Peptides against a protein of PDB entry 1MQS. Designs and how they scored, part 164

Target 1, 223 residues: chain A of PDB entry 1MQS
Amino acid sequence: ILKMLFLNKDLNNNDNITTITDDIFNQQEIIWKVLILDIKSTATISSVLRVNDLLKAGITVHSLIKQDRSPLPDVPAIYFVSPTKENIDIIVNDLKSDKYSEFYINFTSSLPRNLLEDLAQQVSITGKSDKIKQVYDQYLDFIVTEPELFSLEISNAYLTLNDPKTTEEEITGLCANIADGLFNTVLTINSIPIIRAAKGGPAEIIAEKLGTKLRDFVINTNS

## One batch from the design tools (peptide; made by RFdiffusion4, then SolubleMPNN)

Design b2_p25_8_s4 (from b2_p25_8, 15 letters changed)
Fold by OpenDDE base, seed 4:
Structure b2_p25_8_s4 (fold): chain B 223 residues (1-223), chain A 25 residues (1-25)
Amino acid sequence: as target 1 above (223 residues)
Amino acid sequence: SEIEKALNKRNEKLTKEFKEIIKKN
């Protein structure tokens, strides 16, 4: 998250959020930015950062993507939003309107190729592609409730997994979603965890899926 | 970390792909 707020520049990851923000605040010229969020990403940001942290990171204003926002043509914008057609359309509209000076687009999860192509096509039509500086996937589709605990905010996951009326297909689908969320979390933490799960249930399925994803990721990135 | 490197690479790739699509379009 902090990396994103600093326009995805390399940061020293060995320090606490406060230390990082303080060091940057004291040592570097602050680039003031606007942060555009959606409902989901607002929850994510709020779970990890305080308002003061945002200010220290140079976020002068933060707003919801669907809200009416005043143009700030001299201010760069960081979008941290879900990869949806709706959000893409809004971003493109903001681009068309020259609402901000630069656009740093960060999606909360993986951007599907079809949406990437749609975004690119729309941006191409505007002739303002130079204003888009970054298109990143941040893999921050989770909520941090405390330093050692996070939630994927999947509605009724426990109930669904433990309801005897739930179909195998539903369980499999939910387990896949959970594994995806956990995978994103692991990537965000930037460390390979030891996975522990109860055997004989959905937790094991999730653990296996997550393990596979992590292994595949490591293999693919080292190639 | 390996993960960080991988993420950076992925992000760079995504940005590159985006720009390439624009150029083709």
Scores: peptide ipSAE 0.325, ipTM 0.856, DockQ to the pose 0.678
Fold by OpenDDE base, seed 3:
Parts: structure tokens; sequence; C-alpha cells
Structure b2_p25_8_s4 (fold): chain B 223 residues (1-223), chain A 25 residues (1-25)
């Protein structure tokens, strides 16, 4: 999430949020940005970051995507929203209206191909594609510091996940179990982790499932 | 980290794909 707030620039992942924000704040000129969220992503952000963290990241204002927002044509915008047709349409409308100077689009989960194509098509029609600087789909990166290995003690998990004979359904089922275990662990630790997973494999599935569970939990807790 | 690298790679790829689709339209 912090990386996203810094326009997906590489950050030192060995530091805690405060250290990262302080270091960046001290070393680099702050680029002020607008952060556009939806209900789900708001919950995610609020669970991980404090208002001061957003400020230190250069977020001057944050708003819901469905809210009426004043144009800030000289300010870059970071979108962190669910990959939905509705959100895509709003982003495109914001683009058409020159709502912001630059658009950094981060979807909270995997962007389906059809929606990617729809977004691209609509943006192409506007003639303002140059304003779209990034299109990212983020599985909720909860930062787990690498040094700590956690085991769920699921029997033969590694073998099952790496066996080419394992069916997709079996993998999905196992991933769901792993995600459940991780979710419970997170709740126990009482700290929202940064989830990082390699893409294109079981880890991604697990991360997605875990992210969804965490988001749902946070939303329900804050409601 | 390897995970970070993988995520960065994917995101860069997605951006690239997006731009490529735009160019084709």
Amino acid sequence: as target 1 above (223 residues)
Amino acid sequence: SEIEKALNKRNEKLTKEFKEIIKKN
C-alpha cells in the first residue's frame, strides 16, 4: 500500500511504515497527490495506515470514487479501487473531465481481461491515454517481513501444490484452507500484515482469498 | 525480495498491456 502511495516506487521493505515514510519524507521532495478509494479499499487503507501516514506519503486529500470530487487538474491522482465496470466508468469520466493531471490506477484485486479491454477502449476514445501513467492490479500487499516464517502445519501442502497432477479444484480447496489459516493467524497477532505473493500460482490464490477475508472483516468491524 | 520483484513485474506488464491495447484501438 505504501508503495502505491509513492506511485509504486521501490521502497525499502525492511523498514516499518513509520521508518519508510520518514525516510522518504526526509530524502525526497513530497509530491502531493489525491487518493481515490472505494468502500472496500477505504477499509483496507484505514486498517494499515494512519492519517499521518497518508500525509507523509503526500496524500493531500482522499475521497470516495463515488463522491463528488472537485477538479484538481494540476494534481496527480492515485486510484485504489475495486476492479468493477462502475469504477472503470467513473475513472474514464474523471479522465474526460480532466479531473486530475495524472492517473495512477491501482485495482484492489486482479483486473479481468474484459475489464482491462473495456478500460483501454474507453480511454483510447478520449484521446487522453497519456494521462494514464500506471494500471496496476494489486493483491492486497500486506507486508510480512521476510524474516519470519510461519507454518500452518498443513500436511503435504507443498507436495500438493507442486504436483503437476493436482487438479485446479484441489489446489483451490487447499488454498482456501491456507487462507483461512492465515486469516486466523492475522487476527490473533492483531496486526494487519502486508500480503505478498508470487503471481501465477497458488500463492496468488491464497493472497487473494486472504485479502478478501481481511477486507470483509475490516469492513464489518468498521461498520 | 522475490515477491516484490514478481509483483513489480506483473504490474509493469499490466501497464504495458494496457498501453498496447490502446495503441491497437
Scores: peptide ipSAE 0.318, ipTM 0.843, DockQ to the pose 0.462; fails the geometry check
Fold by OpenDDE base, seed 1:
Structure b2_p25_8_s4 (fold): chain B 223 residues (1-223), chain A 25 residues (1-25)
Amino acid sequence: as target 1 above (223 residues)
Amino acid sequence: SEIEKALNKRNEKLTKEFKEIIKKN
């Protein structure tokens, strides 16, 4: 998250938030930015950072993407939003209106190919592609509830997995969603977990799916 | 870490792909 707030520049990961922000503040001129969020990413940011942390990171204002926002044509914007068609359309509209000086687009999860193409096509038509500085997937699709505790905020997951009336297809679908969320979490934490799961249940399915995703990711990135 | 490197590579690739699509349009 901090890396994103500093326009995805390399940061010393061994320092705490305060040390990182203090060092940057002391060593470099602070670049003031606008942070654009959606409902989901707002919850994510709020679970990890305090308002003071945002300020120290150079976030002068934060707003919801669906809200009417005042133009700040001389200020760069960081978008941290879900990869949806709606959000893409809003970003493009903001670009068309020259709402900000630069656009750093960070999606909370993996951007599907079709949406990437849609974004690129719309941006190309505007003739303002130079203002798009970054298009990144941040894989921060989770909520931190407590230190070293996180939630995927999947409604009724426990009930669904333990309800005898739940179909195999429903279980498989839910397990896939959970595995996706866990995958994003692992990438964010930047550590490969030891996966432990009970045998013969949904946990095993999730573990297998997660393991496969991690293996595929490592293999594909090393090729 | 390997994950960080992989993530960075992915992001660079994504940005590159984005720019390439724009150039083709």
Scores: peptide ipSAE 0.331, ipTM 0.861, DockQ to the pose 0.662
Fold by OpenDDE base, seed 5:
Structure b2_p25_8_s4 (fold): chain B 223 residues (1-223), chain A 25 residues (1-25)
Amino acid sequence: as target 1 above (223 residues)
Amino acid sequence: SEIEKALNKRNEKLTKEFKEIIKKN
């Protein structure tokens, strides 16, 4: 998250948030930015950072993407939003209206190819593609509840997985969604976990799916 | 870390792909 707030520059992750922000503040002139969020990413940010942390990172204002926002044509914007068609359309509209000077787009999860192409096509039509500086996947599709505890905030997951009336297809689908969320979490933490799961239940299915995703990711990256 | 390297590569690739698609349109 901090890396994103500093326009995805390399940061020393071995330090705590306060040390990182203080060091940067003391060494460099602060670049003020606008942070645009959606409901989901707001929860994520709020669970990890305080308002003071955002200020120290140079976030002058933060707003919801669906809110009416005043133009700040001389201020760069960081978008941290879900990869949806709706959000893409809003970003493009903001671009058309010259709402900000530069656009740093960070999606909370993987951007599918079709949406990437849609974004690119719409931006191309505007003739303002030079204002888009970054398009990143941040993989922050989770909420931190405690320092070493997080939640995917999937509603009724336990009930669905333990209901005897739930079909195998439904279980498989839900397990896949959970595995995707866990995968994003692992990438964000930047550490390969030891996976532990109870045998004979949904946890085992999730563990297997997660393991496969991690292996595939590592293999594809090393290629 | 391997994960960090992978993420960096992915992000760079995504931005590059985005720009390439724009150039083709």
Scores: peptide ipSAE 0.321, ipTM 0.856, DockQ to the pose 0.673

## One batch from the design tools (peptide; made by RFdiffusion4, then SolubleMPNN)

Design b2_p26_1_s1 (from b2_p26_1, 12 letters changed)
Fold by OpenDDE base, seed 3:
Structure b2_p26_1_s1 (fold): chain B 223 residues (1-223), chain A 26 residues (1-26)
Amino acid sequence: as target 1 above (223 residues)
Amino acid sequence: SDFIELILQEKTNVNYIKDYSPFIKS
């Protein structure tokens, strides 16, 4: 994930970044970028990175792929999204509209052949393949080895990802989606975490939902 | 500020990446 945020440049020849240290961020010139996520990838990033880590990596803005986003034609964009037809169509549309200067596309899982061909065909039609710098799919495997602490400032993430016109119902829905994503991430990590959250806000809602899911899972796996 | 913390007992992440860039640019 960190490698992706640095446009997959070589970071000390270590392909596996297991620890987030200040040294990782100090070794490279900061390139300001936009990060485009979906609900699933938001949860994934939230489980492994702090909001400050994104800033240190040069992420000036991060948004959901389905949200209306302002054009930033002079800014490179990193997509980290699920390999779906919908997301591909949105990316191609962003390409057609010259929404960003460069496109670094990272799919959160394996890209099926049919979707790869569809993406290639659509990009070819646009004539703007030169703006696409990278197209990767990623496999995220987690092995339990060392204790790690992951923190997300939910308030900051919410303010960045959501319009102030967002309704309470929409917030509740988003919290549920984030909790689902975190749950999936936890399953990938193959460890049951201790969950801590600030009281009285979205973080508590997410924590409660996640806790419920984890408890249900443990009960079902142990019976 | 609202925060959520996940405290994991043990974790190491391994990322596998496949590059499709040549296919898209051809």
Scores: peptide ipSAE 0.108, ipTM 0.503, DockQ to the pose 0.385
Fold by OpenDDE base, seed 2:
Structure b2_p26_1_s1 (fold): chain B 223 residues (1-223), chain A 26 residues (1-26)
Amino acid sequence: as target 1 above (223 residues)
Amino acid sequence: SDFIELILQEKTNVNYIKDYSPFIKS
């Protein structure tokens, strides 16, 4: 995923996400890009990356492919979307309208031959194939199955976190503790989950901390 | 109320990336 965000340049796989982003940021000029996602890829990205990671990768804006998006004709775009006829048509329409300067297309799974041919044909008709810089497909590390709901007894923690009298330091500390607990739980079930959290509250903080721990764990176990 | 959702996942096959750029540019 990080490789994709850096336009599929070679990255050192032995480092964690933070180290990779820091090293790249320090070594080369950042290229600001638009990231275009769909529902499936959004879940994937959110499980692996933090908002800050996206910024460090040069993602200035991220949007859903089906959303109305303003043209940024001087900005390159990264598509990370499912290989569907609908998405292909949208990408081609974006190309026709000169919505972005360059197109880096990454499909979330294998692109069927018929869709590849369709994409190629449509792009050819536009006469703007030069703007298509990359077309990749990839197999995601995981498939989201029908979720099972687990409930953890952290009601007291949430009460404390939502108490207006609670200090920022207390919130940070408590969130760290909760994240540690969740991490241990994840290890127990022997599955790395996709993480979704409500925005703007302590859940987001916990999710970010948990995500970091999980990423570090995965990297360390693979190294 | 705030919530955290942990979505279980199944590992897929090894990551394999195919480059179709030459095909599109042909």
Scores: peptide ipSAE 0.150, ipTM 0.537, DockQ to the pose 0.320
Fold by OpenDDE base, seed 5:
Structure b2_p26_1_s1 (fold): chain B 223 residues (1-223), chain A 26 residues (1-26)
Amino acid sequence: as target 1 above (223 residues)
Amino acid sequence: SDFIELILQEKTNVNYIKDYSPFIKS
């Protein structure tokens, strides 16, 4: 997240967030920029960073992507939003209108190929691809609640999994979603964990799905 | 109670974040 706020520059600091922000603040000139979020990423940012952290990172203002935003043609913008067709269209519209000077786009999870192609096509039509400086996926599909604890913020997951009226298909779907979220989290932290789950329940199903995804990913990446 | 724990024992030097910038700029 901090890397994103500093335009994805390499950060060689393993200290806490406050120390990192202080060090960067003292070492380089602050670039003021706008942070554009959606509902999901707002929760993510709020769980990890304090207001003071955003200020130290040079975030002058932050807004929701769906809100009406005033043009700031001389200010670079950081987008941190879900990879959806709707968000892509809004970003492209902002590009067309020269709403900001530069565009640093960070998706909260993996960008599907079809959406990537759509984004590329729309940007090419505008003739303003030079204003798009970065397009990343951050894989931040989680909310940090406390150190080493996070939530995927899946609504009523416990209730759904334990409701006798819930179909097997619904359970399978939910487990898949949870596994995907955990997978994205693992990718974000750049570490392959050992998975431990309670046996005999949904947790085991999720663990198996996650394990498979991780193994497949590692094999494919190392090939 | 059901639980899942991710035990981070191995840190990798691999950056899994994908950069699509070249694709968009091409």
Scores: peptide ipSAE 0.089, ipTM 0.497, DockQ to the pose 0.675
Fold by OpenDDE base, seed 1:
Structure b2_p26_1_s1 (fold): chain B 223 residues (1-223), chain A 26 residues (1-26)
Amino acid sequence: as target 1 above (223 residues)
Amino acid sequence: SDFIELILQEKTNVNYIKDYSPFIKS
């Protein structure tokens, strides 16, 4: 997250927020930026960072992507939003209107190819691709509730998985969603975990799905 | 009780972030 707030420059991950911000401030003038969020990313950011941390990172203002935002044509913008068609359209509209000076786009999870192509096509039509400085997908599809504890905030996941009335199809679908969320979390943590799950239940299904995704990822990245 | 636990080993310096900037700018 801090890396994103500093326009994805290399930062020393071993330092805490204060040390990082102090070092950057001492080395160069802080670049003031606007942070554009959606509901999901707002929850994520708020669980990890304090308002003061945002300020120290040079965030002058943060806003929701769907709200009416005043133009700041001389200020660079950081988008940290879900990879949806709606958000892409809004970003493109902001680009068309020259709402900000530069656009640093960070998606909260994997950007599907079709949406990537859509974004590229729309940006191309605007003729303002030069203002797009970065397009990244990060994998912060989780909310930190306490140290080393995170939640995917899937509504009624526990109840659904343990309800005898829940169909196999529903369980399978939910397990897939959970596995995807956990996978994204693992990528964010930059560590491959050992997976432990109770046997004979949904947890095992999730663990298997997650394991498969991780194995596939490792194979693909090593190729 | 049904549970799943992820046991983290060590943090790696691997960057899993995908940069699509070249694609958008092409």
Scores: peptide ipSAE 0.123, ipTM 0.515, DockQ to the pose 0.680

Design b2_p26_1_s2 (from b2_p26_1, 13 letters changed)
Fold by OpenDDE base, seed 1:
Structure b2_p26_1_s2 (fold): chain B 223 residues (1-223), chain A 26 residues (1-26)
Amino acid sequence: as target 1 above (223 residues)
Amino acid sequence: SDYIELILQDKINVNFIKDYSPYIKS
């Protein structure tokens, strides 16, 4: 989420939310942005971030996507909304009307192919695809009370993991590296968490590796 | 770039973020 708020810039993932926002706020020129949410993502954001976090991330205004919003043609916008036809249409309309200077679109869950194609088609028709800077999907269909956030960036991780030419050994190695990063993060907390990951993909593999590492750690520390 | 986001509380949630930007901008 913090990466999203900073236009998916690489962040220091060794710090907590407050430290990250503080460091960026103090060390870099802040890019002021508008955050566009829906009801679901509002709940998610509220569970993870505080008002001060948003401010330090450069969020000047946050509004609901279905709300009538004032044009800010010189301000970039971050959308963090559900992948629905309705939201896509609204985003495209905002694009057509030049409501914002740049569009960073983050969907709260997987974007289905049909909606992706629809978005692409509509954007193409507008002739304003250059204003679309990012289109991401995430899997944030959860709400937590007191979250700790960790972001691990690996170059071409997704491509590597999904390339049919990638060997199983390479995939395993990459997953192990990711698990190591997660493990180091988990060790900074005061308890061993339950691991949850999407089934049938790399996340499951990573989660399993992480679980093994944690179990081994517990055994070794208790010996 | 590709990255994984982990949200921790009592549970670890691991999520991959997919970049569709190349498709939209093509």
Scores: peptide ipSAE 0.094, ipTM 0.498, DockQ to the pose 0.170
Fold by OpenDDE base, seed 4:
Structure b2_p26_1_s2 (fold): chain B 223 residues (1-223), chain A 26 residues (1-26)
Amino acid sequence: as target 1 above (223 residues)
Amino acid sequence: SDYIELILQDKINVNFIKDYSPYIKS
């Protein structure tokens, strides 16, 4: 996240967020930026960073992507949003309108090929590809609740999984979504975890799905 | 109670962050 806020520059500091932001704030001139979020990414960032941290990172203002935003043509923008057609269209529209000086696009999870092609095509049509400085996939599909603990913030997941009225289809769908979120989380931490789950319930289903996804990923990456 | 726990172990030597910039900017 900090790397993203500093326009994906390498940060060789393993200190905590506060120390990193303080050091950077004191060492160099702040490049003021606008941070564009969606509901999901807002939760993610809010769980990790405080407002003061954002300010120290040069975020002068942050707004939701769907909100009406005033043009700041002299200010670079960091987008940290879900990879959806809707968000892509909004970004392209912002590009067309020269809403910001530069565009640093960071998707919260994997960008599907079809959406990548769509983005590329739309940007090409605008003739303003030079304003797009970065397009990254951050794989930050989670929020940090406390040290060594995170949450996908799936609404009422526990209740849904434990409600006897919930259909098997609903359970399967929810488990798949949870597994996807956990997978993205694992990618973010750049480490393969040991997966432990309670047996005989949804947790086991999720664990199996996650394990399969991780194994497939490792195989595909090493091939 | 149902639970799932992820315990970090070995770091994988792969950069998972994808840079699509070349594709978009080309």
Scores: peptide ipSAE 0.104, ipTM 0.479, DockQ to the pose 0.665
Fold by OpenDDE base, seed 5:
Structure b2_p26_1_s2 (fold): chain B 223 residues (1-223), chain A 26 residues (1-26)
Amino acid sequence: as target 1 above (223 residues)
Amino acid sequence: SDYIELILQDKINVNFIKDYSPYIKS
């Protein structure tokens, strides 16, 4: 997240957030920029960073992507939003209208190939690809509530998993979504965890799916 | 109770962030 706010420059992550922001603020020229969020990423940012951290990162204003935003053609913009067709269209429209000087796009999770192609095509048509400085995915499908606790914020997960009316297909689908979220979390923190789960329930299903994803990823990455 | 816990014990030296910038700028 901090890397994103500093336009994905390399940062030393050995220190706490406050120390990192202080060091960067004191050592580098501050670049004022706009931060565009959606509902999900707003919660993510608020759980990790304080208002003062955003300010020290050079975030002068932040707003929701769906809100009406005034043009700031001389100000670079950081987008941190979900990889959806709707958000892509809004970003492209902002690009077409020269709403900002530069565009640093960070998706909260993996960008599907079809959406990547769509984004590329639309940007190409505008003839303003030079304003797109970065397109990253941050894999942030979680909200950190405390140092060792996070939430995927999947709506009604408990109710769905425990409702007798829920079909096996729905449970399987939900478990897959949770596993995907946890997988992205692991990628974000750059650490391979030991997975422990209660046996005989949805947690076991999730753990198995996650384990498979991680093993496949590690094997493919190291090959 | 049903629970799942991730115990983060090993940091990996791999960059997981995907950079799509070259694709968009091409």
Scores: peptide ipSAE 0.097, ipTM 0.487, DockQ to the pose 0.691
Fold by OpenDDE base, seed 2:
Structure b2_p26_1_s2 (fold): chain B 223 residues (1-223), chain A 26 residues (1-26)
Amino acid sequence: as target 1 above (223 residues)
Amino acid sequence: SDYIELILQDKINVNFIKDYSPYIKS
């Protein structure tokens, strides 16, 4: 899973997830990416990774494949989804619409030949095969119990932030990391957004941090 | 529900954080 998040680069897996992500974060320039999941893969990811781990891996935003997602044409996307005709069609549609800059497709299980051929044919028709950087199928040796219990959607960050057991230090750290991720995403798309956030919660904290970073950046670049 | 949206100048609305707590608690 971590390899996937780092675009299938070789990683030393002898350390725990936190150590790995920390080391990579400190040693390498992080490529900021979007992670596209489905319900099944969300459960899988959430069972082994925390939102903070995703952020350290360069995942600034993660969404469900069936969710209405805004275009981020300058941001690479990692798909980690079930090998279904429906998901393939959605990926191809995203490709057609130039929703992301690059597509790293990872299927949660073996991709049947017929679906592989279908994907290839559809991608060929689009003329945008160059944007497809990887098509992998993975064998997930993870048994997820109670898939509905934890969703590593953006909501996982929210849940962590709203968990009464979460310390203030953890909240602060997570908010900072999220803001950093969003900031880098903004830089990647080369557009300064208007930030809107719900008031009175973690979203506001993140928005404030992001706003500060963006303002500082604008000042420094115009200087 | 808590949410963060980034509205790009080209009118692209990016919702980075959406509250799915009601769904999870359901």
Scores: peptide ipSAE 0.055, ipTM 0.418, DockQ to the pose 0.174

